# Designs tried in a protein design run: peptides against a protein of PDB entry 3T6J. Part 51

Target 1, 375 residues: chain A of PDB entry 3T6J
Amino acid sequence: PIVESYIGFIESYRDPFGSRGEFEGFVAVVNKAMSAKFERLVASAEQLLKELPWPPTFEKDKFLTPDFTSLDVLTFAGSGIPAGINIPNYDDLRQTEGFKNVSLGNVLAVAYATQREKLTFLEEDDKDLYILWKGPSFDVQVGLHELLGHGSGKLFVQDEKGAFNFDQETVINPETGEQIQSWYRSGETWDSKFSTIASSYEECRAESVGLYLCLHPQVLEIFGFEGADAEDVIYVNWLNMVRAGLLALEFYTPEAFNWRQAHMQARFVILRVLLEAGEGLVTITPTTGSDGRPDARVRLDRSKIRSVGKPALERFLRRLQVLKSTGDVAGGRALYEGYATVTDAPPECFLTLRDTVLLRKESRKLIVQPNTRLE
Target 2, 372 residues: chain A of PDB entry 3T6J as posed
Amino acid sequence: PIVESYIGFIESYRDPFGSRGEFEGFVAVVNKAMSAKFERLVASAEQLLKELPWPPTFEKDKFLTPDFTSLDVLTFAGSGIPAGINIPNYDDLRQTEGFKNVSLGNVLAVAYREKLTFLEEDDKDLYILWKGPSFDVQVGLHALLGHGSGKLFVQDEKGAFNFDQETVINPETGEQIQSWYRSGETWDSKFSTIASSYEECRAESVGLYLCLHPQVLEIFGFEGADAEDVIYVNWLNMVRAGLLALEFYTPEAFNWRQAHMQARFVILRVLLEAGEGLVTITPTTGSDGRPDARVRLDRSKIRSVGKPALERFLRRLQVLKSTGDVAGGRALYEGYATVTDAPPECFLTLRDTVLLRKESRKLIVQPNTRLE

## One batch from the design tools (peptide; made by RFdiffusion4, then SolubleMPNN)

Design b1_p11_5_s2 (from b1_p11_5, 5 letters changed)
Fold by OpenDDE base, seed 3:
Structure b1_p11_5_s2 (fold): chain B 375 residues (1-375), chain A 11 residues (1-11)
Amino acid sequence: as target 1 above (375 residues)
Amino acid sequence: MTGVFTFDGYF
């Protein structure tokens, strides 16, 4: 088997400033069969990048073909085990040197173990479909998230010599209609500028890319879904995201006004964006469980994903990228923290919903180191 | 910026 490993200071999620990496390591085996799907995604990446809702001037100048493999993890040492990884974690290096993507396939496979009786916050009519397609939809989401999420976009930079990596005279900010007014100076990075929101903001961007591009037929085809199956995968992917946004409230600490998990904060932000879109796209309804205690239901109107959801996500995703590219920390923070704010304001009453989420909280899944052998 | 995806929110 092909064995891959890494070790070192890699992920910075435990640093409140997003800069210092946690020491971690893994040993994994390449899943050749699943890797083939990601290779097809890589083959289409340059084309799919053009589908993202920002001008080419806000995308990388040169497409650098990355590697993408599916890995079955044998051992992982760290605070947590991810479902996907994109490295290096430096945008400048991603732009100039390239990057590598991995999907931790056997971690994703845990999604297949969902028990219907324990599945919270979904309508009964959605549960079977959700169970059926959660795993496959996750494969799609992870692939898009890593390759085209983290792997997309350009930072506007003025180097130490005063030279710009963009044409100041011709590049226009699509949100303002004006020339570019801000950029990263020499020594400034995404993490150094956006600091406390950098990790979650980037995860939100990547998750949004996944939702946005999963609507593209070519993406579904790459993963082997056609017709009704493709539509179901799309639906479940979006449904999973809005459900995750509700579940995310577990990771908010009201007393400190902070989030304890970057990805969950990101998912809550996306939920807020889709709720703001209105028109019945997403509905969260407080209910009473069979036990007589508070419960809730999340409903996503399938018929409004493309007509309502996609445009809303498009606008939001473009704003995220533009603010990121231009190093507009003030604008970016205002936007992101606005959506990340958790209050008890009606109609959602998120703090009240948080109590419901905590009440219905399931036990944490345990990942156990597997054995492997040659056959 | 860190490029990691976790499905259950734990890291």
Scores: peptide ipSAE 0.039, ipTM 0.787, DockQ to the pose 0.535; fails the geometry check
Fold by OpenDDE base, seed 5:
Structure b1_p11_5_s2 (fold): chain B 375 residues (1-375), chain A 11 residues (1-11)
Amino acid sequence: as target 1 above (375 residues)
Amino acid sequence: MTGVFTFDGYF
């Protein structure tokens, strides 16, 4: 078997300022079959990057072919085990030196194991479809999230010598129609500038890239889905995201007005964006469970994903990228914190929904080290 | 910075 490992101060999710890495490490074995799918995705990455909703001037100048493998984790030491990894966690290095992607395949498989009777907040008609396609849709989402999410976009930089990595006279901000007014100066990084929102903001951007690009037929083909199956994978991927946005409320602490999990905050933000799109795309309905206690249902209108959801996500994702590229912390914080705010305002009444989410909370899954056998 | 995609027990 091909063994991969990493160790060090890598992920910064536990740092309130998003800068200091937590010491972690893993040992894993390469899954060759699944890695082949990601290799095909890598082969299409340069073309797929052009499908993202920002001008080429906001994308990396040179495509650096990354490595992408699927790994079966034997041991993971850290505070949390991810489903996918994109390293290094420095945008400047990503755009100049390249990056590596991994999917932790057997971790994803654990996440897929949900009993139908315990599946919360979905319509009955969606449950079987959700269970069937949850796994495949996760593979798509993780691949896109890591490779084309974290792996996309350019930071506008002025180096220590005063040189810019973009043409100040010709590059136009697509949101304002004006020339670029802000950038990263020497010594400034994504984390140092965006600080407390940096991790969650970037996760939100990456998740949004996944949702946006999963609509592309070539992506579905790469993962082996065609026809009705492809459409079901798309639907379940989007449905999973809006459901996750509701579930995310567990990780909000009202008394402290803060989020305790970056990815969940990101998913809540996406939910808010899609709710704001309106037109019946997403509906959250408070209900009463069979036990007589509060419950809720999330509905996603499949027929409105492309017509309503995609344009809303496109606009939002472009704004995220433009603000990131230009180092516009004030604009970025205003945008992101606006969508990340949790109140009890109607019609959603998110604080009330949070109580429902907590009431319906599932027990945490235990991930244990697998046995291995050499054949 | 972020380099991780993760799900909780609800996924």
Scores: peptide ipSAE 0.045, ipTM 0.786, DockQ to the pose 0.688; fails the geometry check
Fold by OpenDDE base, seed 2:
Structure b1_p11_5_s2 (fold): chain B 375 residues (1-375), chain A 11 residues (1-11)
Amino acid sequence: as target 1 above (375 residues)
Amino acid sequence: MTGVFTFDGYF
């Protein structure tokens, strides 16, 4: 078998300032069959990047073909096991040297295991569809998240010699209609400038890219979905995200006004964006469970994903990218923290919903180290 | 930057 490994200070999620990496390591074997699917996605990446809702001037100047492999993890040492990885975690290196993507296939397989009777916050009519397509939709989301999420976008930089990596006279900010007024100076990075919001903000951008691009027929075709199956995969992917946004409330600490998990904060932000879109796209309804205690139901109108959801996500995703590219920390913080704010204001009453989420929470899934055998 | 997709166990 082909063996892959990495070890070192890699992910910075546990650093409040997003700068210092946690020591991690894994040993894994390549899943050749699953890797072939991601190779097809890589082959389409250059074209799919053009579908993202920002001008080419805000995208990488040169497409650098990345690696993308599916890995079955034998051993993982760290505070958490990811479903996918995009490295390096430096935008400048991604722009100039390229990057590598991996999907941790057996981790995803464990995540797919869901018991219908324990599935919370979904309408009964959605549960079977959700169970059926959760796995396939995750493959789509992880692939897009890593490859075209983390792998997309350009940082505007002025180097130590005063040279810009963009044309100051011709590049226009699509949000303001004006020339670019801010950028990264020499020594400034995404993490150093955006600091406390950098990790969650980037995860939110990557998740949003996944939702946005999964609507593209070519993406679904790459993963082998057409017709009604493709529409179901889209629906379940979006439904999973809005459900995750509700579940995210577990990771919010009201007393400290802080989030304890970057990805979950990101998913809550996306939920808020889609709720703000209105028009009946997303509805969260408090209910009473069979046990007489508080419960809730998330409803997503599939017929409004393209008409209401996509435009809302497009505007939001463009703003995320423009603020990131220009190094506009003030604007980026205002935007992101605005959507990340949790209050008990009607109609959602998120703090009350948080109590419901905590009441209904399940035990965290544990992954034990697998073994190998000859066959 | 961040480069990981993680599940919380509930996803």
Scores: peptide ipSAE 0.039, ipTM 0.758, DockQ to the pose 0.694
Fold by OpenDDE base, seed 1:
Structure b1_p11_5_s2 (fold): chain B 375 residues (1-375), chain A 11 residues (1-11)
Amino acid sequence: as target 1 above (375 residues)
Amino acid sequence: MTGVFTFDGYF
């Protein structure tokens, strides 16, 4: 078997400032069959990057072909087991040296092993479809998230010699219509500038890329989905995201006005964006469960994903990228924290919904290290 | 640092 591993201070999600890495490591075996799908995605990456909703001037100057493998994890040491990884976590290195992507396939399998009776917050009509396509949609989302999410976008930088990596005279900010007014100075990084929101903001960008690009037929074809299956995968992927945005409320601490999980905060932000789009795209309805206690239902109008959802996500995603590229911390924080704010304001009443989410919370899954034997 | 995708928690 082909064995892969990594170890070190890698992820900083437990650092409130998103800077200090937690020591972690894994040993895994390559899943060749699933890796082949990701390799096809890699082969299309350069073209798919052009589909992202920002000007080429906000994308990397040179495409660097990354590595992408699906891994079956044998051992993982850390505070949490990811579904996918994009490393290194330094934007400058991603831009100049390249990056590696992995999907932890057997972790995904555990994550989407859901029993129908335990599936919360979905309409009954959606449950079977959701169960059927959750796994495949995760594969798509993870692939896009890592490869084209984390693997996309340019930071505008002025180096120590005063030189810019962009043309100040010709590059236009698509949001303002003006020349670029801010950038990263020598020594400044994404994390150093955006600090407390950096990780969640980037995850939100990556998740948004996944949702946005999963609408592209070529992406679904790469993963082997066509026709009605492709549409169902799209629907379930979007449905999963809006559901996740609701579930995310578990990870919000009202007393501290903070989020305890960067990805969940990101998913809540996306939910807010899609709710803001209106037009009946997403509806969260408080209900009463069979036990007589509070419940809720998330509804996504399939017919409005492309007409309402995509444009809303496009605008939002472009704003995320532009603010990231220009190092506009004030603008970025205002945007992101605005969507990340949790109140009890109608119509959503998110704090009330949080109580419902907590009430319906399932026990945390235990992932047990397998016994592996070579024969 | 922003390298992971997960549906779990980092408590």
Scores: peptide ipSAE 0.037, ipTM 0.770, DockQ to the pose 0.428

Design b1_p11_5_s3 (from b1_p11_5, 4 letters changed)
Fold by OpenDDE base, seed 3:
Structure b1_p11_5_s3 (fold): chain B 375 residues (1-375), chain A 11 residues (1-11)
Amino acid sequence: as target 1 above (375 residues)
Amino acid sequence: MTGTFTFDGYF
């Protein structure tokens, strides 16, 4: 088997400033069969990047073909095991040198083990569909998230010599209609500028890319879904995201006004964006469980994903990218923290919902190191 | 960057 590993200071999620990496390492085996889907995605990446809702001037100048493999993890030493990885973690290096993507396939496979009786916050009519398609939809989401999420977008930079990597005279900010007013100076990075929100903001951007591009027929085809199956995968992917946004409240600490998990904060932000879109796209309804205690239901109107959800996500995603590209920390922080704010304001009453989420919290799943052998 | 966790709450 082909064995892959890495070790070192890699991910900075535990650093409140997003700069210092946690020491981690893994050993994994390449899953050749699953890697084939991601190779097809890579083959379409340059085209799919053009589908993202920002001008080409805000995308990488040169497409650098990345590697994308599916890995079955044998051992992982660190705080937690991700579903996917995109490295390096430096945007400048991604732009100039390229990047590598991996999907942790056997970690994703855990999604197939969802028990219907324990599935919280979904309508009964959605549960079977959710169980059926959660895994496959998650494969799609992770692939898009890593390759076209983390792997997309350009940072506008003025180098140490004063040269710009963009044409100041011709590049227009699509949000303002004006020339570019801000950029990264020499030595400034995404993490150094956006600091406390950098990790979650980037995860939010990547997750949004996944939701946005999963609507593209070519993406579903790459993953082997057509017709009704493709539509179900889309639906479940979006449904999973809005449900995750509700579940995310577990990881908010009201007393400190902070989030303890970057991805969950990102998912909550996306939920807020889709709720703001209105028109019945997403509905969170407090209910009473069979035990007589508080419960809740998340409903996503399938028929409004494209008509309401996509445009809302498009606008939001474009704003995320533009603010990232221009190094507009003030604007980016205002936007992101605005959506990341958790209050008890009606109609959602998120702090109250948080109590419900905590009440319905399931026991933490454990990941056990597997054995492997040659056959 | 590390992508979405299947199991959250590690950070």
Scores: peptide ipSAE 0.039, ipTM 0.779, DockQ to the pose 0.369
Fold by OpenDDE base, seed 2:
Structure b1_p11_5_s3 (fold): chain B 375 residues (1-375), chain A 11 residues (1-11)
Amino acid sequence: as target 1 above (375 residues)
Amino acid sequence: MTGTFTFDGYF
């Protein structure tokens, strides 16, 4: 078998300033069959990048074909087990040298196991569909998240010699209609400038890319979905995200006004964006469970994903990228922290919902090290 | 960057 591994200080999620890497390591074997699916996605990446809601001037100058493999993990040492990985964690290196993507296939397979009777916060009519398509939709989301999320976008940089990697006279900020007024100076990085919000902000951008691009027929075709199946995969992917946004409240600490998990904060932000879109796209309804205690239901109107959800996400995602590209920390912080704020204001009453989420929370899933055998 | 954590809670 083909063996892949990495070890070192890699991910900075546990650093409050997003700068210092946590020591991690894994050993895995390549799943050739699953990797073939991601190779098809890679083959379409250059074209799909053009579908993202920002001008080409805000995208990488050159498409650098990345690797994308599915890995069956034998051992993973770290504080968390990802569904996928995109490395390196430096935007400048991504845009000049390239990157590698991996999907942790056997970890995903474990995550797909869901018992219907334990599935929280969904309407009964959605549960069977959710169970059926959660796995496939998650494969789509992870692939897009890593390859076209983390793998997209350009940072505007002025190097130590004063040279710009963009044309100051012709590049226009699509949000302001003006020339570019801010950029990264020599020695400044995404993490160093955006600091406390950098990790979660980037995860939010990547998740948003996944939701946005999963609407594209070519993406669904690459993953083998057409017709009604494709529509169901889209629906379940979006439904999973809005549900995750509610579940994310477990990882918010009201007393400290902070989030304890970057991905979950990102998912809550997306939920807030989609709720703000209104028009009945997303509804969270407090209910009473069969045990007489508080419960809740998340509803997503599938007929409004394209008409209401997509435009809302488009605007939001464009703003995320523009603020990232221009190094506008003040604007980026205002935008992101605004959506990440948790209050008990009506109609959502998120702090009250948090109590419900905590009441209904499940035990954290654990994975044990697998073994191998000859067959 | 790591992607979505499978065991961060609920994915």
Scores: peptide ipSAE 0.042, ipTM 0.771, DockQ to the pose 0.583; fails the geometry check
Fold by OpenDDE base, seed 1:
Structure b1_p11_5_s3 (fold): chain B 375 residues (1-375), chain A 11 residues (1-11)
Amino acid sequence: as target 1 above (375 residues)
Amino acid sequence: MTGTFTFDGYF
């Protein structure tokens, strides 16, 4: 078997400032079959990057072909087991040296092994479809998230010699219509500038890329989905995201006005964006469960994903990228924290919904290290 | 960065 591993101070999600890495490591075996799908995605990456909703001037100058493998994890040491990984975590290195992507395939399999009776917050009509396509849709989402999410976008930098990596005279900010007014100075990084929101903001960008690009037929074809199956995968992927945005409320601490999980905060933000789009795209309806206690239902109008959802996500995703590229911390924080704010304001009443989410919370899954034997 | 979480982690 092909064995992969990494170890060290890698991820900084436990650092409130998103800077200090937690010591972690894994040992895994390559899943060749699933890796082949990701290799096809890699082969299309350069073209798919052009589909992202920002000007080429905000994308990396050169495409560097990354490595992408699906891994079956034998052991993982850390505070949490991810579904996917993109490393290194330094944007400059990603831009100049390249990056590696992995999908932790067997972790995904465990994560989406959901029993129908335990599936919360979905309409009954959606449950079977959700169960059927959650796994496949997640493969798509993870692939896009890592490769084209974390693997995309340019930071505007002025180096120590005063030189810019962009043309100050010709590059236009698509949001303002003006020349670029801010950038990263020598020694400044994404994490150092955006600090407390850096990790979640980046995850939100990556998740948004996944949702946005999963609408592209070529992406679905790469993963082997066509026709009605492709549409169902899209629907379930979007449905999963809006559901996740609701579930995310578990990880908000009202007393501290903070989020405890970067990805969940990101998913809540996306939910807010899609709710803001209106037009009946997403509806969260408080209900009463069979036990007589509070419940809720998330509804996504399939017919409005492309007409309402995509444009809303496009605008939002572009704003995320532009603010990231220009190092506009004030603008970025205002945007992101605005969507990340949890109140009890109608119509959503998110704090009330949080109580419902907590009430319906399932026990945390335990992932047990397997016993592996070579024969 | 560590990608998608399907459940809680890193907190």
Scores: peptide ipSAE 0.040, ipTM 0.770, DockQ to the pose 0.375
Fold by OpenDDE base, seed 5:
Structure b1_p11_5_s3 (fold): chain B 375 residues (1-375), chain A 11 residues (1-11)
Amino acid sequence: as target 1 above (375 residues)
Amino acid sequence: MTGTFTFDGYF
């Protein structure tokens, strides 16, 4: 078997300022079959990057072919085990030196193991489809999230010599129609500028890229889905995201007005964006469970994903990228914190829904080290 | 080296 490992101060999610890495490490074995799918995705990455909703001037100048492998984790030491990894976490290095992607395949498989009777917040008609396609759709999402999410976008930089990595006279901000007014100066990084929102904001951008690009037929073909199966994978991927946005409320602390998990905050933001799109795309309905206690249902209208969801996500994702590229912390914070705010305002009444989410909270999964055999 | 993650989030 091909063994991969890493160790060091890597992820900064536990740092309130998003800068200091937590010491972690893993040992894993390469899954060759799934890695082949990601290799095909890498082969299409340069073309797929052009499908993202920002001008080429906001994309990396040069495509640097990354490594992407699927790994079966033997041991992971850290505060949390991810489904996918993109390293390094420094955007400046990503755009100049390149990056590596991994999918933690057997971790994803554990996430898929939900009993139907314990599956919360979905319509009954969606449960079987959700169970069937949750795994495959998550593979697609993780691949896109890591490779084309974290792996996309350009930071506008002025170096220590005063030189710009973009043409100040010709590059236009697609949101304002004006020339670029802000950028990263020497010594400034994504994390140093955006600080407390940097991790969650970037995760939100990456998740949004996944949702947006999973609509592309070529992506689905790469993962082996065609026809009705492809459409079901799309639907379940989007459904999973809006459900996750509701579940995210568990990780909000009202008394401190803060989030305790960057990815879940990101997913809540996406939920808010898709709710704002309106037109019946997403509906959250408070209900009463069979036990007589509060419950809820999330409904996603499949027929409105492309017509309503995609345009809403496109606009939002473009704004995220433009604000990131230009180092516009004030604009970025205003946008992101606006969607990340949790109140009890109607119609959603998110604080009330949070109580429901906590009431219906699932038992925390235990991930244990697998047995291995050499054949 | 540093890395960005996707988490389960009770999907």
Scores: peptide ipSAE 0.044, ipTM 0.763, DockQ to the pose 0.558; fails the geometry check

